Peptides against a protein of PDB entry 3J47. Designs and how they scored, part 39

Target 1, 121 residues: chain A of PDB entry 3J47
Amino acid sequence: IRLTNQLKSLKGLQSKLKDVVEYLDKVINKELPINHTILGKLQDVFNLLPNLGTPDDDEIDVENHDRINISNNLQKALTVKTNDELMVIYISNLVRSIIAFDDLIENKIQNKKIQEQRVKD
Target 2, 26 residues: chain B of PDB entry 3J47
Amino acid sequence: NAQYHLLVKQGDGLLTKLQKYGAAVR

## One batch from the design tools (peptide; made by RFdiffusion4, then SolubleMPNN)

Design b2_p14_4_s4 (from b2_p14_4, 8 letters changed)
Fold by OpenDDE base, seed 5:
Structure b2_p14_4_s4 (fold): chain B 121 residues (1-121), chain C 26 residues (1-26), chain A 14 residues (1-14)
Amino acid sequence: as target 1 above (121 residues)
Amino acid sequence: as target 2 above (26 residues)
Amino acid sequence: QLFEEILQLQKKLE
């Protein structure tokens, strides 16, 4: 019972993660409006990342429009990378939980075989 | 993206096999 | 057999 519930919960989480990825792809493609609540949570995760873009303070107000596009592209690339890393960690934890479940099933089968052998003796 | 979807699909396949095995051992 | 398929998935994730 407990293990079947863990496996079901894990499968439910995997399905939800897939729905989040599909939603993010639609938002990236401008097919759907950005959800401000999801964006705010992602932005909080990015604000916890070390600042990958303090340009050193020195000299002159004439190139700010192209630099803002480059910083937004870097932040967007970091967004995708962090999502991919979190997904890899999630799948790794999923796989570990599956292995632990398989080992417990095998232990239960062995215990059942030992009981059947003791009833025949 | 495509490699990731393939990996997720393989994981779902294994999860389904494990669920069938757990139901047979009940 | 299932365990080996799972181990191959883990190796692909590393």
Scores: peptide ipSAE 0.329, ipTM 0.848, DockQ to the pose 0.086
Fold by OpenDDE base, seed 1:
Structure b2_p14_4_s4 (fold): chain B 121 residues (1-121), chain C 26 residues (1-26), chain A 14 residues (1-14)
Amino acid sequence: as target 1 above (121 residues)
Amino acid sequence: as target 2 above (26 residues)
Amino acid sequence: QLFEEILQLQKKLE
């Protein structure tokens, strides 16, 4: 029951993330008007991503373009790392469920053998 | 990438064995 | 046998 609910929640999250990407692509292509409420919630999700170095205020003109590229590369690297960590957690939970199900099967087999012995006596 | 696909493939193999066992105990 | 293969997968993932 718990693992089925976790898998359902993870599938729901994956579907929701896909819907957000498809929406963003349509907005970039000017097929849909920008929904400021969706953009604000997406911005909140990105702000809850570990703060990619607020440069503490101090010193000097280097073109905003190179900083944006470094920030985008670091966001991409963190997204990949988070995806890999979630995948490791998913496989760990899958393996734990497989163990628990194997034990349940073995207990059922033992209970059947005990019932068959009681019918022969 | 390759180690990850190997790990997933091993997990799928175990899941398939477990499904066969679950069907035999029903 | 299946249980040991599963335990080895867990140990590689930790």
Scores: peptide ipSAE 0.327, ipTM 0.854, DockQ to the pose 0.072
Fold by OpenDDE base, seed 3:
Parts: structure tokens; C-alpha cells; sequence
Structure b2_p14_4_s4 (fold): chain B 121 residues (1-121), chain C 26 residues (1-26), chain A 14 residues (1-14)
């Protein structure tokens, strides 16, 4: 349950990030006017997230290159840590499914033996 | 990467044994 | 036997 909710939340975040990128690409290509309400909500998201190396398009100053590398390294480290955690949980769930299947098979074998004994009596 | 692929291969081997066992009990 | 191989995989993930 907790993991399925985390995966669902992460997929929801990924979908929203994709929608944001697609919107920004349309604005850059002048296909859509800038929506200030969407931009304000994006700014709120960027203020709440540790600076994930999105260059604010207004300060291409050389001091940002090392800060962008540190933030990209932090984002990458968080992504790797999250991937490793998801992997551990995936394997743990696989193992639990295997144990439950082994127990089900053993129960089926025992039930078959009991039926064969009842037909001989 | 290498440890992950080793762990996945061990899991696949176990799953294959389990499938054979499930087919023998059917 | 299968169960022990599974438990060893779990212990390697912790």
C-alpha cells in the first residue's frame, strides 16, 4: 500500500513535469501566450524544491555553472537513492509473492494427498 | 549495476524454479 | 531449499 502510493505520487509528479515541459516548449515556440497563473505556480514549485538546476532564464551569470552542477549532482543523487529504494522494495515484493506461491503449492499438494487417502479408505 | 544484474538473474532463476514447481502441482 | 535462497536474497538487500 505505502509503496503503491509513492509510485502513484511519483508517476503523478512525472506527468505534471511533462505537462510543464510541453507547455514551456509551446510558449518558447510562440504557439501559446504566457499564462501568468501557470508561471506563478511553477515559481512556487521551484521555491519549494531544492534548486534542481533549472536556470532561471534571467541570470546566465558564470557563478551559476558551479551551483547548477552541485544542484544537478544533488538531483541525480536523490534520483539514484530513490531508484535504489524502489529496487529494494520491488525485489522484496517479488520475494513475498514467491513465498506466498510456494505456500499455496504446498497446501495444494497436501490437499491432493488427503483426497487420495480418502479414496483408498 | 553489476550487483543489480546479478540479483535480477538470481530472481529470474528462482521464478523459473517456481514456475516448474507450479506446473508439477497442476 | 527455494525458501532459503529467497531469504538469502532478502538479507543481501538489507
Amino acid sequence: as target 1 above (121 residues)
Amino acid sequence: as target 2 above (26 residues)
Amino acid sequence: QLFEEILQLQKKLE
Scores: peptide ipSAE 0.335, ipTM 0.860, DockQ to the pose 0.065
Fold by OpenDDE base, seed 4:
Structure b2_p14_4_s4 (fold): chain B 121 residues (1-121), chain C 26 residues (1-26), chain A 14 residues (1-14)
Amino acid sequence: as target 1 above (121 residues)
Amino acid sequence: as target 2 above (26 residues)
Amino acid sequence: QLFEEILQLQKKLE
């Protein structure tokens, strides 16, 4: 039950992220008008992501283009790291549930053998 | 990517074996 | 057998 709910939640999140990307691609391609309400909610989600690159206030003068690329690479690296960590946690929970199920089955087989022995005696 | 897909495929194979085993013991 | 295959999967994830 708990693993199935976690897998369902993760699949739901993946589907929602895909729908957001597809919507953004349609807006970029000018196939759909910019919905300011959806953009505002997306901006709130991005602002709730850890701000990986508020420049500490100590260097005036290097081109805004290289700083955006470094911040995007760091944000991508942390998103990948977070996805890998969530994946490891998910698989570890899957494995624990499989072990617990194997132990439950072995206990059920042993209990059945004990009951069959008691009916023969 | 390839290692991730291999790991997911291996996990799905185990889940399928576990489901068959659970159905046989029910 | 299934238990050992599962333990090997855990050991690859650590």
Scores: peptide ipSAE 0.339, ipTM 0.859, DockQ to the pose 0.080

Design b2_p14_5_s1 (from b2_p14_5, 11 letters changed)
Fold by OpenDDE base, seed 1:
Structure b2_p14_5_s1 (fold): chain B 121 residues (1-121), chain C 26 residues (1-26), chain A 14 residues (1-14)
Amino acid sequence: as target 1 above (121 residues)
Amino acid sequence: as target 2 above (26 residues)
Amino acid sequence: PLKDYLELVKELNL
């Protein structure tokens, strides 16, 4: 039962990572805005991964050392991949904020020109 | 790691300048 | 105000 739940949780995490990658690709392609709530939940999941990889204290055997090394390497690889994903999100948000600000400034300049024309008439 | 922190620091600098400009344009 | 904006946009395109 516990192994089946761990495998189900790992499959759920893998599916969620796919959904995050697909979401990131849509965000990079400017198809969708960034949802900060999804990012916060993803960070929480990664901060909990160190706690999910602690085997319950009840099975000492030598086959666990290779599994622990594989789990630690996978966790490290997942952490690096997540940091890269968060970086891409941050850059994408920055670029979008800049474009939106550029448009706001241009709109303000146009509004000022319209007001200056109305005062001259 | 160092390149990431540099990129984040540059982005935060730009965001701060953008915020200052937005406040001055109000 | 436009000069400061143009400088910011130039810093962003770098």
Scores: peptide ipSAE 0.386, ipTM 0.866, DockQ to the pose 0.038; fails the geometry check
Fold by OpenDDE base, seed 3:
Structure b2_p14_5_s1 (fold): chain B 121 residues (1-121), chain C 26 residues (1-26), chain A 14 residues (1-14)
Amino acid sequence: as target 1 above (121 residues)
Amino acid sequence: as target 2 above (26 residues)
Amino acid sequence: PLKDYLELVKELNL
């Protein structure tokens, strides 16, 4: 039962990670705007992942210390990978905001030049 | 951690430069 | 203004 649950959790995590990568690729390709609600839910899932690795059984003996360390290392590796993905999203949003702000500034400069030409004629 | 903070700091620096540019064009 | 912009775009593309 425990090994099957760990394998199921690992497969679920692998599937979720694949979905995150696919979502990130769609965001990079500008096919979808970043949904902050999806990002928040993803963060919540990852913050709850440390708790999903601890079964609420206060009753199972000292031999689990090495398995807890392996689970913690996997969760840490996943948290790092998720943080890296979130960072790529954040930077992508920052870059998009910079480009959009630039286009707005250039449009404002062009409009000002057109008005200055109209006042000179 | 250090690389992450460096990258965030670079992004904040760019955002600050962008804000200054936007204020100068106004 | 355009030079400062081009420099910012260069910093973003690096």
Scores: peptide ipSAE 0.374, ipTM 0.867, DockQ to the pose 0.042
Fold by OpenDDE base, seed 2:
Structure b2_p14_5_s1 (fold): chain B 121 residues (1-121), chain C 26 residues (1-26), chain A 14 residues (1-14)
Amino acid sequence: as target 1 above (121 residues)
Amino acid sequence: as target 2 above (26 residues)
Amino acid sequence: PLKDYLELVKELNL
């Protein structure tokens, strides 16, 4: 139950993030006018993200393109790490569910043996 | 990516075996 | 029923 809810929430977040990207692409392509209210909310979300590749203020001379590439690489690495952690949690919960089910079956077999003994007495 | 799909497929296989097992004990 | 169970246990342990 809890894991299924987490997976559902993550899928919902992924869908919403896709919708935001699609909206931004439409704005960049001039298919939609820039909505300043949506842009402000997106800016707030980006400000809550950990600073993915602000190099310390001492290298002003790295072209903005290289900073964007480094930030994208760090964001990708964090996304991969988060996916790997979620996968490990998923497998761990699957294994726990298998063990708990095996124990439940063994308990059912024992209960059946006890009932069969009581019917023979 | 390929290893992830293999792990998910293996997990789905185990879940299917578990469901069959639960049905056989019912 | 017990035979099918034992077969499934063997398949799970593989």
Scores: peptide ipSAE 0.346, ipTM 0.850, DockQ to the pose 0.032
Fold by OpenDDE base, seed 5:
Structure b2_p14_5_s1 (fold): chain B 121 residues (1-121), chain C 26 residues (1-26), chain A 14 residues (1-14)
Amino acid sequence: as target 1 above (121 residues)
Amino acid sequence: as target 2 above (26 residues)
Amino acid sequence: PLKDYLELVKELNL
């Protein structure tokens, strides 16, 4: 049971890391807006990760405690790293939304000036 | 954690201002 | 409406 859950978590993390990299590459290439569904699925995975690291209560041999602590520290470090990457993605989207909005308002100001000139002629 | 929450709060504030402005300009 | 826009653009250019 424990090995299967670790393998499932590792496959889930690997798939998510691949999706984040593919998404970052598409963002760098200016091809797609951030898929909020990927962000939501990441948050769900991270909310489930603490529950996947809880050992079911049968037979802690003392030799497993160091491997669990190393795995939990690695998982925590990977969680922090992914949270930082998500934060950078979120900020990048905010900045893009701001630039797109600034361009929209500049276009509206120009359209208003053109209409005011047409009313004076 | 605290710096992340502060940054998210600032970003949400900007997004809310942006949404209010986008609605007023439509 | 233009005043509030100019203030928002000033906040964004910071």
Scores: peptide ipSAE 0.373, ipTM 0.863, DockQ to the pose 0.036; fails the geometry check

Design b2_p14_5_s3 (from b2_p14_5, 13 letters changed)
Fold by OpenDDE base, seed 5:
Structure b2_p14_5_s3 (fold): chain B 121 residues (1-121), chain C 26 residues (1-26), chain A 14 residues (1-14)
Amino acid sequence: as target 1 above (121 residues)
Amino acid sequence: as target 2 above (26 residues)
Amino acid sequence: PLKEYLELKEELLL
């Protein structure tokens, strides 16, 4: 039962990580706007990751418990660092999307002003 | 966490303003 | 439409 649950959790995490990478690639390629719902779901997954990595407290000798706690703290620290890096990438792409959309809007204004001037002449 | 939520909220506000503006230009 | 657009631009730049 425990190994099957760990395998299912790992497959779920792998699928979600793949969806995040595919979304980030589409945003980098300017194919999709930034979706806040995807970021919220990513945050929820990262908040659940510490709970998915806690082995249920059934009796592994005290010497293995310190190594598992150190590995869990390192994995938690790496997960937090990865979450912060993904957040910075997300914000950077958000700012780029805002600037690109502002430039698009300014270009549409200029085109509209030129067309209105041509109708008055 | 709090700084992240603030930055996301600022980004959402800018995106919403930009969407309203883009809709007014169409 | 252009006036409302200028007001939205000013609100975006502020």
Scores: peptide ipSAE 0.378, ipTM 0.873, DockQ to the pose 0.032; fails the geometry check
Fold by OpenDDE base, seed 2:
Structure b2_p14_5_s3 (fold): chain B 121 residues (1-121), chain C 26 residues (1-26), chain A 14 residues (1-14)
Amino acid sequence: as target 1 above (121 residues)
Amino acid sequence: as target 2 above (26 residues)
Amino acid sequence: PLKEYLELKEELLL
């Protein structure tokens, strides 16, 4: 039950992320008008992402384009790292659920054996 | 990517075995 | 039922 709910939630998140990417691509291609409410919520999500380089306030002005590309690459790398960490946590929870179910089955069998012995006495 | 798919496939195999086992103990 | 269980337990341990 718990694992199935986590898988369903993850699939729901993946679908929602895909819809956001598809929406952003349509906005970039000028196929759809910019929705300020959706952009505001996306900005809030990006602001909740760990600050990908606060430049220490002392080097404003000469390489803004390369710094934006480096920031985007760092963002992508941190997103991949976070995805890998979430994946490891998911697998760990799956394995724990398997072990707990195996223990539950073994306990049920021991209880059946004890009941069968008590009926023979 | 390939290692992840292998780990997921192993987990699904274990889950399937465990479901069969839970059905046999019922 | 116990025999089918033992087989499934062996298959899980392998």
Scores: peptide ipSAE 0.349, ipTM 0.853, DockQ to the pose 0.031
Fold by OpenDDE base, seed 3:
Structure b2_p14_5_s3 (fold): chain B 121 residues (1-121), chain C 26 residues (1-26), chain A 14 residues (1-14)
Amino acid sequence: as target 1 above (121 residues)
Amino acid sequence: as target 2 above (26 residues)
Amino acid sequence: PLKEYLELKEELLL
């Protein structure tokens, strides 16, 4: 029962991670806006991941020290990869905000020119 | 880290210039 | 104001 639940959770995580990568690729290609709800749920999953790799504090045999170090290194590598993905998302949002603000300024300039023309007529 | 901070600084600089322009058009 | 806007557009496009 426990192993089947862990395998189901891992398959669910793998599917979700694939959906995120596909979403990030669409964001990099400028095809879709960033979904903040997906990002928040990812952050929550990663904040819970450090707790998924702690075996309960019963029986530190010296042979487990290398496996714990490998697990910690894998968790660190996954955390770094996630931070890099979050960084790409942040930059993409910043660039979109800049473009949207540029368009807003252009619209204001056009509106001001139209008003100045109407005052001269 | 360093490349990220450089890119963030460049984006913040552009955003600041854009904000100053938006304030002058008000 | 239009010159500063043109410079910002050039900086955004480069």
Scores: peptide ipSAE 0.361, ipTM 0.871, DockQ to the pose 0.033
Fold by OpenDDE base, seed 4:
Structure b2_p14_5_s3 (fold): chain B 121 residues (1-121), chain C 26 residues (1-26), chain A 14 residues (1-14)
Amino acid sequence: as target 1 above (121 residues)
Amino acid sequence: as target 2 above (26 residues)
Amino acid sequence: PLKEYLELKEELLL
């Protein structure tokens, strides 16, 4: 039961990760704005990931060691993948902020030019 | 890794340009 | 200030 729930949660995470990638591709292609809800859920997934750096030394069953190592490696790979996705989201937000700021600057320059022209007339 | 670093470097370059623009508009 | 912005805009477009 516990293992099946972990596998189901992992499948759910993988599906959500795929949805995030598809969303990021649409963001990169300027088709959609960044969904902060997807970012928040991805951060929640990261916070729910058990710390991959502490093998709690408290359950020596040698037959589970390979499965635990595979689980930890898979979880590490998922953490890396999720980090890469978070970064793509961050860069996409950054690029949008840059474009919006460039437009704001251009508008401010145009307004200054219009004011300078009005003072000269 | 390398593509990631390149993308981060491009983002940082754009951010630096944005900061320079923000300073010029103030 | 406008000249510095124009130079930065050119540097952004390049």
Scores: peptide ipSAE 0.367, ipTM 0.874, DockQ to the pose 0.031

Design b2_p14_5_s4 (from b2_p14_5, 13 letters changed)
Fold by OpenDDE base, seed 2:
Structure b2_p14_5_s4 (fold): chain B 121 residues (1-121), chain C 26 residues (1-26), chain A 14 residues (1-14)
Amino acid sequence: as target 1 above (121 residues)
Amino acid sequence: as target 2 above (26 residues)
Amino acid sequence: PLSEYLSLLEEINL
């Protein structure tokens, strides 16, 4: 019963991870806009993942220590990669906002010049 | 870390330029 | 200038 429940939970986690990867791939491919709420929840999931890789302190068989360390290192690497991707997204949005504001400023300057010319005529 | 700080510094530079332009249009 | 922003976008591969 416990092993079957663990396997079911692991399959559920694997399915959810697949859905997350598919979502991230769609965001990377610019098929979907970046949703900050989804990214925040994803960050929370990644921050909770270290706690999923700690087996309960009672069964540390010495042979699994290397696998646990590899899993923790992989998880840390995935967290760093995710943070880098989120950072690129944030900066991308910042730069887009700056460009849009620059265009707005230029349009406002042009409109002001047109109004000044109309007052002189 | 260094690339991140460089990128943040570039973003701050752009934001500062943007603020100057916004002040010049007022 | 807008050109510097575009160059930064290209550098970030946006």
Scores: peptide ipSAE 0.393, ipTM 0.868, DockQ to the pose 0.059
Fold by OpenDDE base, seed 1:
Structure b2_p14_5_s4 (fold): chain B 121 residues (1-121), chain C 26 residues (1-26), chain A 14 residues (1-14)
Amino acid sequence: as target 1 above (121 residues)
Amino acid sequence: as target 2 above (26 residues)
Amino acid sequence: PLSEYLSLLEEINL
């Protein structure tokens, strides 16, 4: 019963991680807007991931160690990939915010020039 | 790691330029 | 300038 629940939880986590990756890919591809709440929850998951990789010292047979090492390497690789995807999303948002702010500044400069010309006439 | 820090540094540089420009236009 | 941000977008491939 406990092992079956742990396997089910791990499978649920894997499915959730896949859904997150698919969401991030859609956001990178501009198919969906960036949701700050999802991003925050994803960051929380990443901060917790290093703590999820401590197997308690229970005697798991050598054949499971290779599968666990492959699973941990895949999980680490997926973590790195998702960190890279999050970084790309963050930079994309930063650049878009900068462009929007530059346009706002240019509009303000133009409005100021128009006001200065109206005062001179 | 190095590419990550480079990208963050570039983003911070842009943000700083943007803040300076925003302060000059205010 | 907008041109520098466009260049950064291109560098990041976004």
Scores: peptide ipSAE 0.416, ipTM 0.874, DockQ to the pose 0.060
Fold by OpenDDE base, seed 3:
Order: structure tokens, then sequence, then C-alpha cells
Structure b2_p14_5_s4 (fold): chain B 121 residues (1-121), chain C 26 residues (1-26), chain A 14 residues (1-14)
């Protein structure tokens, strides 16, 4: 359950991020007018996200390159940590599924033995 | 990556053993 | 089997 919810949330975030990129590309290509309200909400999301280094195209100062690298390292570290946590939860669920299946098999064996005894009486 | 693939392979091996056991008890 | 799975669960701290 937790893994499925985390994976669903991550897929939702990825889909939303793709929609944002597609919107920004359409704005850059002048296919759509700049919606300042959408841009403001995007800016709020970027301010709440630990610096995903999108250089705003207007401040190409050399100081941003080190901040972008630190930000990319933090994002990469968070991605690796999340992947490791998801892996642990996946293995946990696999092991729990195996235990539950083993118990089901043992219960089936016991039920067969009880039926064989009842047919012999 | 390599450790993840190894762990998935071990899980698949256990699942295969369990499937064989389930088929023998059926 | 079950004991081996429990040992794996303890190793993963689940």
Amino acid sequence: as target 1 above (121 residues)
Amino acid sequence: as target 2 above (26 residues)
Amino acid sequence: PLSEYLSLLEEINL
C-alpha cells in the first residue's frame, strides 16, 4: 500500500512536470500567451522544491554554475535515496507475499490431510 | 544498479521455488 | 523457508 501510493504520487509529479515543460515550450514557441497566474504558481512550486536548478535564462552569472551543480547533486541524492527506499519496500512486499503464499500452501496441505482422515473413518 | 538487479534475481529465484512447491502440493 | 524469510526481514529491518 505505501509503495503503491508513493509510486502513484511520483508518477503524478512526473506527469505534472511533463505538462509544465510542454506548457513552457508552447509559451517559448509563442503558440500560447504567457499566463502570469500559471507562471506564479509554477514559481511557488519551484520555491517549495529544493532548488531544481532551472537557471532563469536572465542570470547567466558564473556563480549560478556552482549552485546548479550543488542543486543537481541534492536532487540526485534525493532521487537515489528515494530509489533505495522504494527498493527496500519492494523487497519487503515480495518477502511478505512469499510468506503468505507459504502459509497458504501449508494450510492447504493440512486441509488435505484432514479430508483423507475423514474418508478413512 | 548491479546490486538491485542481483536482489531482483534472488527474489525471482525464490518465487520460482515457491511456484514449484505450490504446484507439487496442488 | 519461513525462518529464512524472517531472517531476511530482520536484515532489511522491516
Scores: peptide ipSAE 0.417, ipTM 0.874, DockQ to the pose 0.050
Fold by OpenDDE base, seed 4:
Structure b2_p14_5_s4 (fold): chain B 121 residues (1-121), chain C 26 residues (1-26), chain A 14 residues (1-14)
Amino acid sequence: as target 1 above (121 residues)
Amino acid sequence: as target 2 above (26 residues)
Amino acid sequence: PLSEYLSLLEEINL
């Protein structure tokens, strides 16, 4: 039950992320007008992401193009890290579920043996 | 990607075995 | 065996 709910939640998140990407692509392609409310919510989501690379104030070197690539690389690295952490949590919950089930099975086997012994006496 | 899919497939296989065993003990 | 699952839990630090 708990694992199935987590998998369902992860699938739901993936679907929502896909919908956001599809929406952003439509906005970039000028197929849809920019909705400021949706952009504000997306901006809030990005602001809740740990500040991915405020470059320390020092070198004001002018090339805006390289800054976008560095921010994209850091964002990608953190997305990968988050995915890895979520994967570890998922595996962990699987293992816990397997152990809990194994214990339940052993308890049922023991209870059955106790009942069989009581019927023989 | 391929390693992740393999891991998920192995986990699903274990869950299926676990479900079969739980159904047999019930 | 339960021992292998416990070892996996320790490795994952859960």
Scores: peptide ipSAE 0.400, ipTM 0.865, DockQ to the pose 0.052

Design b2_p14_6_s1 (from b2_p14_6, 4 letters changed)
Fold by OpenDDE base, seed 1:
Structure b2_p14_6_s1 (fold): chain B 121 residues (1-121), chain C 26 residues (1-26), chain A 14 residues (1-14)
Amino acid sequence: as target 1 above (121 residues)
Amino acid sequence: as target 2 above (26 residues)
Amino acid sequence: LLDLVKQLLKKALA
């Protein structure tokens, strides 16, 4: 019963992780807006992932060790990939923010120039 | 990793310059 | 500033 529940939870986690990757791909492709809350939670998950690689000393059968190593390597590779994706998203948001700020500043300069011209007239 | 940190640092530098410019326009 | 942003974008894509 406990092992079956753990396996079910792990499968659920895997499915959720796949959904997150799919969401990130949609965000990268600009199909969906970037949700900062989701991004922050993902970053938190990644910061916790190095701790997921400590196998608790429980008797994990040697045959599972290779599959777990492949799964851990795949998860590590997926972690790196997701970190890269998060990076691209972060930079994209930063650039958008900078462009928006630049436009705001230019608009303010133009408004000041218009006001100064109105006072001189 | 190093390139990422450099890129982030450059982005932060731009953001800081942008903030200074925004404050000067206020 | 816009040029600097473009340069950062190019570096991010490279």
Scores: peptide ipSAE 0.375, ipTM 0.877, DockQ to the pose 0.055
Fold by OpenDDE base, seed 3:
Structure b2_p14_6_s1 (fold): chain B 121 residues (1-121), chain C 26 residues (1-26), chain A 14 residues (1-14)
Amino acid sequence: as target 1 above (121 residues)
Amino acid sequence: as target 2 above (26 residues)
Amino acid sequence: LLDLVKQLLKKALA
């Protein structure tokens, strides 16, 4: 149950990040108008990220493109790091679940052998 | 990414083997 | 099973 929930949460996060990227690409390509509600939610996500020094959208003059690239690179690096950490946690929990299930199977085999021996006595 | 997917696939294979063993013990 | 888990851990660490 916990492992499945963590995997589901990780997949949900990945899907959400993909949707955000796809939305941003469509906005950049002028295929969709800027949705202020989506932008506000993105800003909230950025505010929950360690202060990546994203200048407020009101001061994005062309000179800040390098700072935006650095911020995007830092955000990407943090996302990759978080993904790797979640992966390690997922694998560790999978291993623990496998060990626990193996022990459960062995205990059931032993209990069955004990019951069969009691019926022969 | 590729190494991660390979590791997950191997973990799923182990889980499947363990499930078969659990069903045989039942 | 334990050996397979060890192999998975080794691949995760590499």
Scores: peptide ipSAE 0.369, ipTM 0.878, DockQ to the pose 0.081
Fold by OpenDDE base, seed 5:
Structure b2_p14_6_s1 (fold): chain B 121 residues (1-121), chain C 26 residues (1-26), chain A 14 residues (1-14)
Amino acid sequence: as target 1 above (121 residues)
Amino acid sequence: as target 2 above (26 residues)
Amino acid sequence: LLDLVKQLLKKALA
């Protein structure tokens, strides 16, 4: 049961990582906004990952213990990689919001200058 | 983790500066 | 502000 759950979680993580990469590429290319549903599902997987490491106390043979440790290390590495990708997405979105806000401010300043010039004339 | 928090902190700082600039233009 | 954003982007990519 534990090995099957770990394999299922790893496959789910791999699929989500692929979706995040695809989303990042679309975001970089300015083709699509953030898919909140994908981010939410990814966060849910990360929140469930610590629960996958809970030892069921059943006598797992020594050979299975090494495979479990390797799987956990790989999951941890994949989690770190996914966190880094999510961070890049977050920062990219933040920067886009900042640029949009900066453009809005500049437009407001220009409009005020035009109005002030019209009042002086 | 530390690099992530640093990057988030820098982003928050930039957002705060942007908000101050927006308030000054109003 | 735009320059600051550019600097933050460079730090994020590095």
Scores: peptide ipSAE 0.365, ipTM 0.874, DockQ to the pose 0.054
Fold by OpenDDE base, seed 2:
Formats: C-alpha cells, sequence, structure tokens
Structure b2_p14_6_s1 (fold): chain B 121 residues (1-121), chain C 26 residues (1-26), chain A 14 residues (1-14)
C-alpha cells in the first residue's frame, strides 16, 4: 500500500513536470506569454526541494538509497535546469525590451532634432 | 539563486532608468 | 544604457 501510493505520487509529479516542460517549450517558441504566476510557483517548488546536495555521512543501505537519491538528484537537476532556462528566457526578453525602448528613445530624440532644424530653416 | 536575483534586480534597475529617460524625452 | 545592458548580458552569461 505505501509503495503503491509513493509510486502514484511520483507518477503524478512526473505528469506535472511534463506539463511544466510543455508550457516552457510553448513560452520558448513565443506561442504563449510568460506567466509570472507560473514562474513564481516554479520558484516556490524549487525552494521547497530539500537541498539534496549534502549526502551527510550515515552508512545506510547504499543500493536502494542510491537509486532514490539519484532519481531525486536528477529531478532536482532537471528542475534547476528548467529554472535556469526560464531565467535565460526572462533575461533575454527583458534585454530585448530594453533595447527596443532605447532605440525608440533615440529615434524620438533624432526626430525632435530634425523637426527643430526644419523650424529654423 | 543570489546571482539570479541580483541579475533580475539589475535588469529592473535598467528598466527604471530607461523609463525615466523616456519620460524626460517626451 | 547600451553599456549597462551589455554588462547585464555579461553577468547573465557568467
Amino acid sequence: as target 1 above (121 residues)
Amino acid sequence: as target 2 above (26 residues)
Amino acid sequence: LLDLVKQLLKKALA
């Protein structure tokens, strides 16, 4: 019973993770706008993940613990990778917006200078 | 995490400066 | 502004 419930929970988590990946792929492909609420929830999930990076010392049964730890570490690594990819997308969009706005400002300044010169002539 | 947050904060700072510049040019 | 954006890009890549 407990093992079956854990397996069901793991399958549910895997399904949700797949849905997140599919959503991220759609955002990368510019099919959907970045949803800040989804990003916040993903960050919360990451913060709730136990810091699995310190296998402290205790000798307990290596073989089954290693597979579960490897699976959890892999899932954590995949979550970190997903967060990094989302970060890169967010920064890229931010930079593009800044560049576009800078170009708009420069164009407005140039247009104003041209209009001022035309009024003086 | 800290570097990411710092980068986001710097990006927000740039956006704010750009908005101020855009408002001054209007 | 462009230089500041470039610096942010460098930090993002590092």
Scores: peptide ipSAE 0.355, ipTM 0.873, DockQ to the pose 0.060

